Peptides against a protein of PDB entry 5HB3. Designs and how they scored, part 44

Target 1, 150 residues: chain A of PDB entry 5HB3
Amino acid sequence: RQMQDRCMSEYNQRIRNAPEGSIDPFRMACYKIIGRCDLSNRSLDGLQTDVNDWIWLQFNLARETDRSLELAGESYGLAELQASIREIGLKHFPKTAAEDTNGSFGMFFYLQILAGMFEQAIAYLYPFSYVDAVHFAIALTYYGLLRPVD

## One batch from the design tools (peptide; aimed at target 1 H92 L111)

Design b1_p27_7_s3 (made by RFdiffusion4, then SolubleMPNN; from b1_p27_7, 11 letters changed)
Fold by OpenDDE base, seed 5:
Structure b1_p27_7_s3 (fold): chain B 150 residues (1-150), chain A 27 residues (1-27)
Amino acid sequence: as target 1 above (150 residues)
Amino acid sequence: SMEDILKKLKEYWEKGKEYLQEKLLEE
């Protein structure tokens, strides 16, 4: 807690007072990850990152904490992550089988699964691959992650 | 089986990772 508070303080001070580009990008990354600063910007400026890094960052920042107990001025939990995934889906992924030209639907399914959006993931996958959807549905149900409709 | 599921997920990842990366970089 003390460390986090200190990180936030330092982050705010540096952002306010430091010339543009003078702050070490790695240090800024530390403030973001450890201090949970500026969570609205879930990117690491000045650093080369790939999709793996992006996913890691999203899930790392998405702490399952009680919002009321969030020490940081900003909160970013699972709900926010799920919302982000939904937005990404709407922007970049096919909504129907007819729109699928490159087989990218599986990636969106994957992201939803990672985010715990199991029911939505299965529903999404079904029109693209009913066999896979059924297979996943059975498995998820077996492990208690998917609730059958009453 | 779980192994089959994980295998399929991996396939989806491998097929889509480049696409996602490209889209994320465009923003």
Scores: peptide ipSAE 0.364, ipTM 0.881, DockQ to the pose 0.788
OpenDDE base, seeds 1, 2, 3, 4: peptide ipSAE 0.350, 0.358, 0.360, 0.364; ipTM 0.873, 0.877, 0.880, 0.879

Design b1_p27_7_s4 (made by RFdiffusion4, then SolubleMPNN; from b1_p27_7, 14 letters changed)
Fold by OpenDDE base, seed 2:
Parts: structure tokens; sequence; C-alpha cells
Structure b1_p27_7_s4 (fold): chain B 150 residues (1-150), chain A 27 residues (1-27)
């Protein structure tokens, strides 16, 4: 608790007082990850990151807990993560098989699966690959992750 | 099987990782 409070304090101080471009990106990353500072910005400015880093960051910042019990002033839970994934899908991924030119649909499916959006993921995958969708549906059902349709 | 699922997910990852990276960098 004390460490988190210190992180938040230092983060706020540096954001307000540090000269432009003088803040150590690695330090800011630590404040974000450990101190959960500025969760509305889930990017790491000044750091060279790839898609792996991005995914790692998104999911590690997400916490599925009672928001009232969070020590941090900001919260970022599963619902927010899922909303972000939906937004990314709408912006960047094909909605139909006809729109798919590079096979990127599978990545969006993967992101949805990671975010626990199982029903939506299967529904999305179905028009792109019937066989794969059925395969995943069976598997998810077997593991109790897919809700049966009444 | 679980292994088949993992393989399929890996294929999806390999096909889409560059695309996603490019799109995320544009934001």
Amino acid sequence: as target 1 above (150 residues)
Amino acid sequence: SEEEIKKLLEEYWEKGKEYLQEKLLEE
C-alpha cells in the first residue's frame, strides 16, 4: 500500500513538473504497472514495444475485482478490457469474409478469446472458417467456457 | 484436442501479429 501510494505521488509529480521529454520511460512504465497510475493510458510512451508487449500490458493492467476494494484511484477491469477489444475489432478487423484480405480475422478471434468473450469469438469466427469455429465451440463447451443456447 | 486448438491459435497469431502491430502503431 505504501509503495503504491508513493508511486502515485511520484507519477503525478513528474507529470506535472518534469520538463518535456525528460521523464524516464522505464520509470513511468513501472509507475503504471506497479502503481496502477494513469490506467486510461495503456501505452508506454518512449518505449519500443511490439504486439506482444501491448497484449501483455493490456491484460496485466486489467483486474477483475470489486472496484470498491481497489487501492488505486483508477480501475481497469475485465469489462473495460472487453470494451477495448471490441473497439479494436470495429476499427481494424474485417467484419465479413469478403473484407478479409490478409487473414487477420484470426487475431481478432484470439483477442476475444483472451478477453473471455467466448460466444462472441465463435460467432465472429464462424463466417470466416466454419470448421474452425465448430472446433473451438466444441472445445470451449467441453471446458465449460461456452454457454449453451437454450 | 487441446493441442490442435493451440496449434490453430498459433497459426492465427502468426498470420495476424504483424497486422495488429501495424494498426496499433497507427493509433
Scores: peptide ipSAE 0.311, ipTM 0.851, DockQ to the pose 0.853
OpenDDE base, seeds 1, 3, 4, 5: peptide ipSAE 0.299, 0.268, 0.310, 0.296; ipTM 0.845, 0.829, 0.851, 0.842

Design b1_p27_8 (made by RFdiffusion4)
Pose (drawn by RFdiffusion4):
Structure b1_p27_8 (pose): chain A 150 residues (1-150), chain P 27 residues (1-27)
Amino acid sequence: as target 1 above (150 residues)
Amino acid sequence: SEIEESVARISEKVAAGEEYLNEKIFS
């Protein structure tokens, strides 16, 4: 309780609202991770990072809590992470094979799998490659990670 | 065998998608 308060306040006063270009970029990153500061802006600004670093950060900052009482601030768990993956799908990725030329649909399928969006990931992949969708569904069903119809 | 081949095919697609999403995330 103490450390979360001290770390959150320290980050707001002496880092976010501090002179720009003064604070080490990695240090700000270490505070955002350790203290989960500013869950509203889950980015690694000031660092040479790629899409995999961004993806990692979304999961790294995610935490699951019993759905019974409040958290300090706004919650960020698998549910919120999935909601974010969904909007990235509509905005940046195609739904039909006609919209895809480079083979990028695989990245969104990969994102949905990471987030545990198994039903949606298989349904998304089938139009691009029914063969792979059929077999990935078999792999998931074998371990019990695919909700079937009654 | 079919699952291993599916993983290989999707991995190639994921690599292409990483370049595409990288341009979107850091635009």

Design b1_p27_8_s1 (made by RFdiffusion4, then SolubleMPNN; from b1_p27_8, 14 letters changed)
Fold by OpenDDE base, seed 5:
Structure b1_p27_8_s1 (fold): chain B 150 residues (1-150), chain A 27 residues (1-27)
Amino acid sequence: as target 1 above (150 residues)
Amino acid sequence: SKIEEAKKRLEEWIKKGKEFLNKKILS
């Protein structure tokens, strides 16, 4: 709590008083991750990141706590993460097998699984690979993560 | 097993997808 508050305080101070681009990118990352500052921007400016870093960041920022208990001025939870995944899907990933030209459907499937969007993930995968969709559905059902029948 | 085969395919999908995401989201 104290660390987070300090990060928020420093962030607010520095964004107002420091010249643009003068703050250490790693420090800014700390403000983002620990202080949860400026969660509307879920990227780490000034740092070289890859997809793994991006995924890690999204999930770390998406705290599964009561929103009412959020210490930061901005909130970002599982719901927001799932919304982001949906948006990414709509924007970048194929909607049908016919649209799949680069084989990226699997990545979107994976992202949905990570985000706990199991039913949607299976539904999405089915037209691309029905066999795999069935296998994953069975596995998810086994672990109690998927309800095949209501 | 069939599940293991699916996992293997998923890993391949992830590998392919990383490049795609780097281009579309991180660029």
Scores: peptide ipSAE 0.137, ipTM 0.752, DockQ to the pose 0.750
OpenDDE base, seeds 1, 2, 3, 4: peptide ipSAE 0.119, 0.119, 0.132, 0.131; ipTM 0.735, 0.734, 0.748, 0.742

Design b1_p27_8_s2 (made by RFdiffusion4, then SolubleMPNN; from b1_p27_8, 17 letters changed)
Fold by OpenDDE base, seed 3:
Structure b1_p27_8_s2 (fold): chain B 150 residues (1-150), chain A 27 residues (1-27)
Amino acid sequence: as target 1 above (150 residues)
Amino acid sequence: DELKKAEERLKKWVEKGKVYLNEFILS
């Protein structure tokens, strides 16, 4: 708690008072990840990051926490992450096989799986790859992750 | 074995799809 308070204080101070471009992006990243500062901005500005880094960050920040424990009144959990993934899917990924470009549908399927959106993931994959959708559905069901319809 | 094949295909799909997610990250 003490460390978190300090991180939040320092983060806010630097954001407000530091000249533009003078803030160490790595330090700011540490404040965000460790101190959970400014969760509304889920990117690491000023750092050279790739898709893997982004994915890692999203899942590390997506914690199921009591809102009462959040110092800045911000919360970001699995539900918010899932909402973000839905948004990404609508904007950047194909909705039908006819729209598919170079199998990009698979990436969106993967993101949904990572976020625990199993039913939606299978439903999405089905029109693109029937066989694979069935195999993944069977596997997910076997491990109790997919809820079969009676 | 069929599941493993599906997983391998998924890995390939992920690699190909990274460019699309990158567009979002950079936006």
Scores: peptide ipSAE 0.187, ipTM 0.777, DockQ to the pose 0.761
OpenDDE base, seeds 1, 2, 4, 5: peptide ipSAE 0.171, 0.171, 0.175, 0.180; ipTM 0.765, 0.764, 0.766, 0.772

Design b1_p27_8_s4 (made by RFdiffusion4, then SolubleMPNN; from b1_p27_8, 15 letters changed)
Fold by OpenDDE base, seed 5:
Structure b1_p27_8_s4 (fold): chain B 150 residues (1-150), chain A 27 residues (1-27)
Amino acid sequence: as target 1 above (150 residues)
Amino acid sequence: DEIEKAIKRLNERIEKGKEFLNKKIFG
């Protein structure tokens, strides 16, 4: 918390007083990750990033804590992350097997699994690969992560 | 193990998906 408070203080000071673009992008990234500053923007401006960086950032920023306990004025939890993943799915991934052109459905399945959207992930995977969907459903059920339908 | 095989197949597709997203969103 001490580090977080310091980051927030420095962030607020610098964004108000520093010329635009003069702040080190890595420093800004630290303010975002440690200080949870400006969580409405979950991208790292001025840095070269890829999908792996994005995934890492989203999950590190997402907190499963009560919103009332957030020190920042903004909150970003699992629900918001799940909503973001749904949005990405709708925008960038095939919705049906007929729409699949490059086999990228696996990535969306992976994102849903990471976000704990197990039932949705299995339902999504089934039309693309029913065999794999069944096997993953069995595994998830075994670990108590999937609720089977009777 | 059938689950292991499923994981292997999905890993391959995940990598393809990452490449796709990198080009589409971060390219």
Scores: peptide ipSAE 0.276, ipTM 0.839, DockQ to the pose 0.714
OpenDDE base, seeds 1, 2, 3, 4: peptide ipSAE 0.264, 0.268, 0.270, 0.266; ipTM 0.833, 0.836, 0.836, 0.833

## One batch from the design tools (peptide; aimed at target 1 F93 N102 M107)

Design b1_p28_1 (made by RFdiffusion4)
Pose (drawn by RFdiffusion4):
Structure b1_p28_1 (pose): chain A 150 residues (1-150), chain P 28 residues (1-28)
Amino acid sequence: as target 1 above (150 residues)
Amino acid sequence: MTDEQAAQAHALGPAITASIHTFSTAIA
């Protein structure tokens, strides 16, 4: 309780609202991770990072809590992470084979799998490659990670 | 996701698609 308060306040007063270009980029990153500061802006600004670093951070900052009481601030768990993956899908990725030329649909399928969006990930992949969708569904069903119809 | 990250995700996609096919063949 103490450390979360001190770390959150320290980050707001003496880092976010501090002179720009003064604070080490990695240090700000260490605070955002350790203290989960500013869950509203989950980015790694000031660092040479790629899409995998961004993805990692989304999961790294995610935490699951019993759905019984409040958290300090706004919650960020698997549910909020999935909601974020969904909007990225509509905005940046195609839904039909006609919209895809480079083979990028695989990235969104990969994102949905990471987030545990198994039903949606298989349904998304089928129109691009039914063969792979059929077998990935078999792999998931074997371990019980695919909700079937009654 | 930023525009730069989305471009990077589209560039990485084919590689992930190839891995998906390889894993599907192994599963079959």

Design b1_p28_1_s1 (made by RFdiffusion4, then SolubleMPNN; from b1_p28_1, 15 letters changed)
Fold by OpenDDE base, seed 4:
Structure b1_p28_1_s1 (fold): chain B 150 residues (1-150), chain A 28 residues (1-28)
Amino acid sequence: as target 1 above (150 residues)
Amino acid sequence: MTEEQAKQAKELGPKILEELRKKAKEIA
């Protein structure tokens, strides 16, 4: 927490006083991750990150924390993450089996699972691979993560 | 997500699905 406070302080100071682009991107990343600074921007500007980095970042930034304890005044929790995943799905992933050519749907399914969107994930997967959807549905149900429909 | 990341994500789809299938099989 002390470190977080320091990060926030430094971040605020630097964004006000430093020329744009002059701050070390890695330092900015630290401010974002540790200090929870500027969570509205969930990208690491100035850094070349791959999809794995993106995934890691999104899920690390998404935290269920008491809003009263958030120094940045910004809340980014599971709900916001899920909303982001939905938007990504709409933007980048196939909506129907007819749109899928190379099995890209698997990633979006995975992202939904990671985000705890189990019912939506299964529903999404079903038209692409009903066999997989059934298998995963069974597994998720076994662990109490999926609410089966009567 | 950037366009490049999205592209990477799409390309990883089959691999991820395969891994998930393996895991699911182990659980079932």
Scores: peptide ipSAE 0.481, ipTM 0.910, DockQ to the pose 0.695
OpenDDE base, seeds 1, 2, 3, 5: peptide ipSAE 0.229, 0.232, 0.236, 0.230; ipTM 0.700, 0.717, 0.705, 0.714; seed 5 fails the geometry check

Design b1_p28_1_s2 (made by RFdiffusion4, then SolubleMPNN; from b1_p28_1, 15 letters changed)
Fold by OpenDDE base, seed 2:
Structure b1_p28_1_s2 (fold): chain B 150 residues (1-150), chain A 28 residues (1-28)
Amino acid sequence: as target 1 above (150 residues)
Amino acid sequence: MTEEQAKQARELGPKILEKLRELARKIA
């Protein structure tokens, strides 16, 4: 908590007073991750990041907390993350089996699972791989994560 | 997500799926 408070304080000071682009991007990343600063921007400007970094960042920034307890006055929760994942799917991944050429659907399935979008994930996977969809559906149902379809 | 990250994500699809299959076999 003490570290978070310090990060937030320093971030606020630096973002207001430092010339644009003069702040070390790694330091700014620390302020974002630890201090929960500027959550509206869920990227690490000035840093070259890969998809793994992106995934890690999104899920680490997402918090299921009371909005009133957010120190930075900003909130980013599971609902927002899920919305982001949906948009990513629509923009960057195949929507039908006919559009898939190299098994890229697996990644979007994975992202949906990580985000707790189990029903949507199974529904998405089904036309690409029937066997996998059934297998995962059984597993998810067993653990009470998948709701039966009427 | 940037276009480059999206490309990387798509390319990782088969590998991810295989790992998930392995996990599923252990769970179910």
Scores: peptide ipSAE 0.553, ipTM 0.931, DockQ to the pose 0.685
OpenDDE base, seeds 1, 3, 4, 5: peptide ipSAE 0.550, 0.546, 0.550, 0.550; ipTM 0.930, 0.930, 0.930, 0.930

Design b1_p28_1_s3 (made by RFdiffusion4, then SolubleMPNN; from b1_p28_1, 14 letters changed)
Fold by OpenDDE base, seed 5:
Structure b1_p28_1_s3 (fold): chain B 150 residues (1-150), chain A 28 residues (1-28)
Amino acid sequence: as target 1 above (150 residues)
Amino acid sequence: MTDKQAEQAKAKGPEILKKIREEAKKIA
């Protein structure tokens, strides 16, 4: 918490006093990750990041806490993350088996599972791979993570 | 997610599928 408070303090000071573009991108990244200073922008401006970095960042920034208890004054929880995943799916991933050309549906299934969107993930996977969807559905049901479908 | 990151994600699909199927064998 002490480190977080320091980051927030420095961030607030620098954004007000420093000329635009003069702040080290790595330092800004630290303010975001440790201080949670600008959760509305879940990217690392000025840094080149790959998909692995993106995944890591999203889940580290996401907090399953009451919004009223968020120290940064901004909230980014599971619901917001899930909404982001849905938008990514609509924009970048195949919606039907006919649209799939290279097995990209697997990644979107994976992202949905990571975000706890179990029912949606299974429903999505089913038309692409029946066998895989059934096996995962059984496993998720066994662990109480998937509700039975009529 | 940037377009570049999305393309990288899509390219990882087959790898993820392989892992999915490996896990499926364990629960079959």
Scores: peptide ipSAE 0.464, ipTM 0.898, DockQ to the pose 0.792
OpenDDE base, seeds 1, 2, 3, 4: peptide ipSAE 0.156, 0.457, 0.459, 0.461; ipTM 0.711, 0.896, 0.899, 0.896

Design b1_p28_1_s4 (made by RFdiffusion4, then SolubleMPNN; from b1_p28_1, 14 letters changed)
Fold by OpenDDE base, seed 5:
Structure b1_p28_1_s4 (fold): chain B 150 residues (1-150), chain A 28 residues (1-28)
Amino acid sequence: as target 1 above (150 residues)
Amino acid sequence: MTDEQAEQAKAKGPEILKQLREKAKEIA
């Protein structure tokens, strides 16, 4: 908490007093990750990040806690993350098997699983790979993560 | 997610699916 408070204080001071573009992008990244500053922008400005960095960042910024207890004054939880993943799916990933050309559906399935969207993930996967969908459904059901299907 | 990141994500699809299949064998 001490480190987080320091980051927030420095961030607030610098955004008000520092000329635009004068702040080290890596320092700004630290303020975001540790201080949870400006959670509405879940990108690292001034830094080139790949998809692995993106995945790591999204799930580290997301907090499954009561929003009232968020110290940063901004909240970003599982619900917001799930909404973001849905939007990404609509924008970038195939909706049907006919649209798939390179097996990209696997990644969107994975993102949905990571975000706890189990029913949606299985439903999405089914038209692309029946066998995989059934197999994963059985596994998820075994651990109580998926409700039985009639 | 940027367009570039999305393309990277899409390209990883088959690999991810393979890994998930292997993991599912352990828990099913």
Scores: peptide ipSAE 0.525, ipTM 0.921, DockQ to the pose 0.635
OpenDDE base, seeds 1, 2, 3, 4: peptide ipSAE 0.516, 0.521, 0.523, 0.517; ipTM 0.919, 0.920, 0.921, 0.920

Design b1_p28_2 (made by RFdiffusion4)
Pose (drawn by RFdiffusion4):
Structure b1_p28_2 (pose): chain A 150 residues (1-150), chain P 28 residues (1-28)
Amino acid sequence: as target 1 above (150 residues)
Amino acid sequence: SETHVAEFLTWLNEKLEELRDEFTEMLM
């Protein structure tokens, strides 16, 4: 309780609202991770990072809590992460094979799998490659990670 | 199914390596 309060306040007063270009980029990153500061802006600004670093951060900052009482601030768990993956799908990725030329649909399928969006990931992949969708569904069903119809 | 999944994941890995800059520009 103490550390979270001190770390959150320290980050707001003496880092976010501090002179720009003065604070080490990695240090700001260490605070955002350790203290989960500013869950509203989950980016790694000031660092040479790629899409995998961004993905990692989304999961790294995610935490699951019992759905019974409040958290300090806004919650960020698997549910909120999935909601974020969904909008990225509509905005940046195609739904039909006609919209895809470079083979990028695989990235969105990969993202949905990471987020545990198994039903949606298989349904999304089938129009691009029914063979792979069929077998990935078999792999998931074997371990019990695919909700079938009654 | 295991062979098909492994082949698909190999292909996916290749595409992620090739299109990494494009995905970085798109998502970040």

Design b1_p28_2_s1 (made by RFdiffusion4, then SolubleMPNN; from b1_p28_2, 13 letters changed)
Fold by OpenDDE base, seed 2:
Structure b1_p28_2_s1 (fold): chain B 150 residues (1-150), chain A 28 residues (1-28)
Amino acid sequence: as target 1 above (150 residues)
Amino acid sequence: SEKRVQEFLERLEKIFEELKEKFTELLM
């Protein structure tokens, strides 16, 4: 608790008072990860990152705990992550095969799977690749992850 | 079949690796 408080204090102080261009992005990243600072901003500004880094950060910050016990001033869980993925999907990924010019549907499928959105992922994949959707559905069902509907 | 599922997963792995490089800016 004491460490987190210190991290939050330092984070906020630097954000508010640091001269322009003087903020160390790595230090700020540490405050965010360890101190859980500014969870509403889940990006790492000033760092060269890829999708793996983004995914790692999202899941690292996501906590399934009682929000009333959250030491940070903000809460972020799986539900919020799923909401973010849905939002990204709406903005950046094709809805139909006809819209798919880059073959990017697989990436959105991937994100949904990682976030545990299995039913939605299969439903999304189906119009792009019927065979693959069926195979994945079988696999997910086998592992008890997919909930078949009557 | 188990074999076909495995083949599918391997194919997806390759696709995802490629897509990770292409869509970094969409996520960050």
Scores: peptide ipSAE 0.025, ipTM 0.489, DockQ to the pose 0.604
OpenDDE base, seeds 1, 3, 4, 5: peptide ipSAE 0.022, 0.021, 0.022, 0.021; ipTM 0.499, 0.481, 0.532, 0.510

Design b1_p28_2_s2 (made by RFdiffusion4, then SolubleMPNN; from b1_p28_2, 14 letters changed)
Fold by OpenDDE base, seed 2:
Structure b1_p28_2_s2 (fold): chain B 150 residues (1-150), chain A 28 residues (1-28)
Amino acid sequence: as target 1 above (150 residues)
Amino acid sequence: AEEKVEEFLKKLAELRERLKEEFTKLLM
């Protein structure tokens, strides 16, 4: 708690006093992760990142809890994460097998699964791999994660 | 099911390298 408070205090101070772009990107990352500062900006300027870093960051920033109990005053819940995943899907991933030139559909399927978007994940996978979609649908249903349409 | 998961994980590992540039612009 004390560390979080210090991070928030320092963040606010630097935002007000530091020249634009002068804040160390690693320090900014610490403010976001530990201090939960400025969660509306989920990017890390000036850092070399990849897909794993992005996924790790998004899920660490995400909180599935009562927002009224958020001590930091800011929250990024599962709903916001899911919205981000949908947006990324529209921009960066194929919608049909014909559009898939590098087999990247699997990554988007994986992201949806991680975000708990099970029905959408299966629906997305279906046109790329019918067999795999069926297998995952069975598995998800078995564990009570998939909501069958009646 | 386990075999399918393993196949996907292997595929994802390969895809991560190809998608680095695409996701970099989302992070930076």
Scores: peptide ipSAE 0.026, ipTM 0.458, DockQ to the pose 0.447
OpenDDE base, seeds 1, 3, 4, 5: peptide ipSAE 0.016, 0.014, 0.018, 0.020; ipTM 0.448, 0.358, 0.448, 0.445

Design b1_p28_2_s3 (made by RFdiffusion4, then SolubleMPNN; from b1_p28_2, 13 letters changed)
Fold by OpenDDE base, seed 4:
Order: C-alpha cells, then structure tokens, then sequence
Structure b1_p28_2_s3 (fold): chain B 150 residues (1-150), chain A 28 residues (1-28)
C-alpha cells in the first residue's frame, strides 16, 4: 500500500505539472499497472500496442479482488471485465458455425479463456470445433479449472 | 497463401477495433 500510495502521488504530480507529451510512456504504463493509477483510461498513450498487448493490459488492469476490498483508490474488477467480454461477444462474434464467415470464433474463445470464463468458453467453442473443445475441457478438468455443467 | 494471410490480418484488426470501441463505451 505504501508503494501504491507513492505511485499515485507521483502520477498525480506528473499529470498536473508535466507538459503535454513529456511524460515517458513507459513510466506511465508502470503507474497504471503497478500503481493502479487512472484506471478510467485503460490504454497506454504513446505506446505502440497490438492486439495481444492490449488484451494483456486489460486483464492485468482487471483485479480478482472485489472493488470494496481493493486497497487502491481505483479498481476494475474481473467480473466487470467478464461482463464486458460477454457483451462484446453477443454483438460482434458468431453464435454458430453458420454465422462464422471469417473464423473469428477463435478470438472470442481466447478472450473467454483469458478471463477465466472456462465453462462458457468450452460451451462456445464446441459447436465450432468439437474436437478442440473436448481437448480443452479435458485439460481444464485435469487442472481443476472446469466445473461440471448441467 | 499470401492473400489468406492478408485477409486474416485484416480481420484481426477489425475485431481489435471493435473490441476497443466496445470496451471504451462500457467504461464511460
């Protein structure tokens, strides 16, 4: 907590006093990731990121701890991230193999796995690639990550 | 083969942009 408070203090000072664009993007990234600063902006300004980097960032900024238990002044819970992923899935990803014209189902499966939505991920993958779904299910079960579903 | 790769990358980019947009909207 002491470190976090210091990070927050430094972050606020930099934001207020530093000229626009003068702050090292990597330093800012450290403040966001380690210090949990300014979580309302879940991007890294000034850094070139690809899909994997951005996804990685979102999951790192998400916390497993409940917002009420968060020591930092700002938090973004895993549950909120999961809800966001579900919402995006409903809007932008195919529901059936027939709807999949460009093979995008794998991306949504991947996002769900990263978010710890294992049961939903397997259920989603099955109609697209049942063989892969079965293999993942076996593996996840072996590691105690997959719960039985009705 | 090269064309397939290009189409794949294009699709990934489109998905990425959609994700960013939706996440941004949800966080506002």
Amino acid sequence: as target 1 above (150 residues)
Amino acid sequence: AEERVEEFLKRLKEIFEKLKEEFTKMLM
Scores: peptide ipSAE 0.021, ipTM 0.446, DockQ to the pose 0.070
OpenDDE base, seeds 1, 2, 3, 5: peptide ipSAE 0.016, 0.019, 0.018, 0.022; ipTM 0.403, 0.431, 0.433, 0.448; seed 5 fails the geometry check

Design b1_p28_2_s4 (made by RFdiffusion4, then SolubleMPNN; from b1_p28_2, 13 letters changed)
Fold by OpenDDE base, seed 3:
Order: sequence, then structure tokens, then C-alpha cells
Structure b1_p28_2_s4 (fold): chain B 150 residues (1-150), chain A 28 residues (1-28)
Amino acid sequence: as target 1 above (150 residues)
Amino acid sequence: SKKKVEEFLEKLKKKFEELKEEFTKLLM
């Protein structure tokens, strides 16, 4: 608790008072990850990151607990992550094969799978790659992860 | 089989790696 309070204090002070361009992005990342600071901004500013870094951060910050029990005073769990992925999909990824100009549908499929959105992932993949969608559906069903609709 | 699933996942991983640059451009 004391460590987290210190992280929160230092994080907030630096964000508000530090001169522009003087903030150590690695230090700020540590505050965010360890202290769970500013969970509404789930990115690592000032660092060059990729999709793997981003998704890693999301899972590390996610907590399946009530807001009342969250020391950071915020709530961010799997449900919120899934909502974020849905939003990203609507804004940045193709919705149909006709919209797919660069084959980016696979990345969105990947994000949905990582977030446990199996039914939605299969439904999304189906119009882009029928064969792959069927194979993945069979595999997910075999492992009890997919709930087939009658 | 588990082996077939793993092989399929490896193919997907390869495809996902190819898409990292586009994702980063859009969101970071």
C-alpha cells in the first residue's frame, strides 16, 4: 500500500509538473505497471511499442476485482478490455472482405482470440477465410472454449 | 488433435507478426 501510494504520488506530480520532454518514459511505465497509475490511459507514452507490447500491458493492468477493492480507485478488467477491442475493431479494421485492402483482418482476429472473444472472433473470420474459421471453430469447440449455437 | 491445433496457431502467429506494423501505425 505504501509503495503504491508513493508511485501514485510521484506519477501524478511528474505528469502535472514536469517540464515538457523531461519525463523519463521508462520511469513512468514503471509507475503505471507497478503502481497501477492512471488506468484510463493504458499506453506507454514515449516508448516505441508494437501490438505485442500493447496487449501485454492490457493484460497486466487488467484485474478481475470490484472497484471498491481496487487500490488505484479504478476498475479495469477483462470486460473493459473486450469493450476496447470491439471499439478498435469498429474504427480501425475491415468489417468485410471488400474493405480489406491489406489483410489486416488477421490482427483483429488475433486480438479477439487473446481477449477470449471466441464466438465473435470466429464470426468475424468467417467471411475472410471460411476454411480457417471452420477449423478454428472445431478446435475451440474441442477444448470447450466455443459455445455452438443451435 | 493438439498437434494440429498447435500447427494452426503457429501459422496464425506468422500472419499476426506481419500485421504488427500496420497495427502500430494505427494505434501508437
Scores: peptide ipSAE 0.024, ipTM 0.444, DockQ to the pose 0.451
OpenDDE base, seeds 1, 2, 4, 5: peptide ipSAE 0.022, 0.018, 0.023, 0.024; ipTM 0.438, 0.424, 0.450, 0.444; seed 2 fails the geometry check

Design b1_p28_3 (made by RFdiffusion4)
Pose (drawn by RFdiffusion4):
Structure b1_p28_3 (pose): chain A 150 residues (1-150), chain P 28 residues (1-28)
Amino acid sequence: as target 1 above (150 residues)
Amino acid sequence: SMDAIATRFNELKDTGLAAATEIGEQLV
C-alpha cells in the first residue's frame, strides 16, 4: 500500500512532470514496470525497442485480480489486453487472403495465441491456411484449450 | 505429431513477425 502510493506519486511529480530529457529513459521504464505506473500508456518511449518489446510490456503490466472488488485506478488484466489485441487486428491486419501479400497474418495469429484468444485465433487463421489451423486446433483441444460447440 | 505441429507454429510465427515489420514499427 505504502510503496504503490509513494511510487505512483513520485513518478507523476518527479518524472512525468519533470524537465524533459533530464530523466534516464530506462529509469522511467523501470518505474512503469515495478510500480505499474501509467497503465494508460504502455509504451517504452526513449528506448531502442521493437515489436517484441511492446508485446512483452503489455503482458508484463497485466495482472489478474479476483472479480470481487476494486483496484487503485483502472484494472488491467487479460481481459483488457485481449480488447487491445482485437482493435490492433481490425486496424493493422487483414482478414482475407486477398488482403495479405507478405505473410503478416501470422503475427496477428501469434498475438491472439499469446493472449489466450484461442477460438478467435483458429478462426482467424483458417482462411489463410486451413491445414495449420486444423492442426493447431488439435493441439489446443488435446490440452483442453478450445471451447467446442455443443 | 506434436513436434511437427510445434515446428509449423514456430515457422508461421517467425514468418509473420518478419513480414509485419512496418506494422511492428507502428505499434512501437

Design b1_p28_3_s1 (made by RFdiffusion4, then SolubleMPNN; from b1_p28_3, 16 letters changed; failed a check: too like the target's own chain)
Amino acid sequence: MLKEILERLKELAEKGLKASKEIGKELV

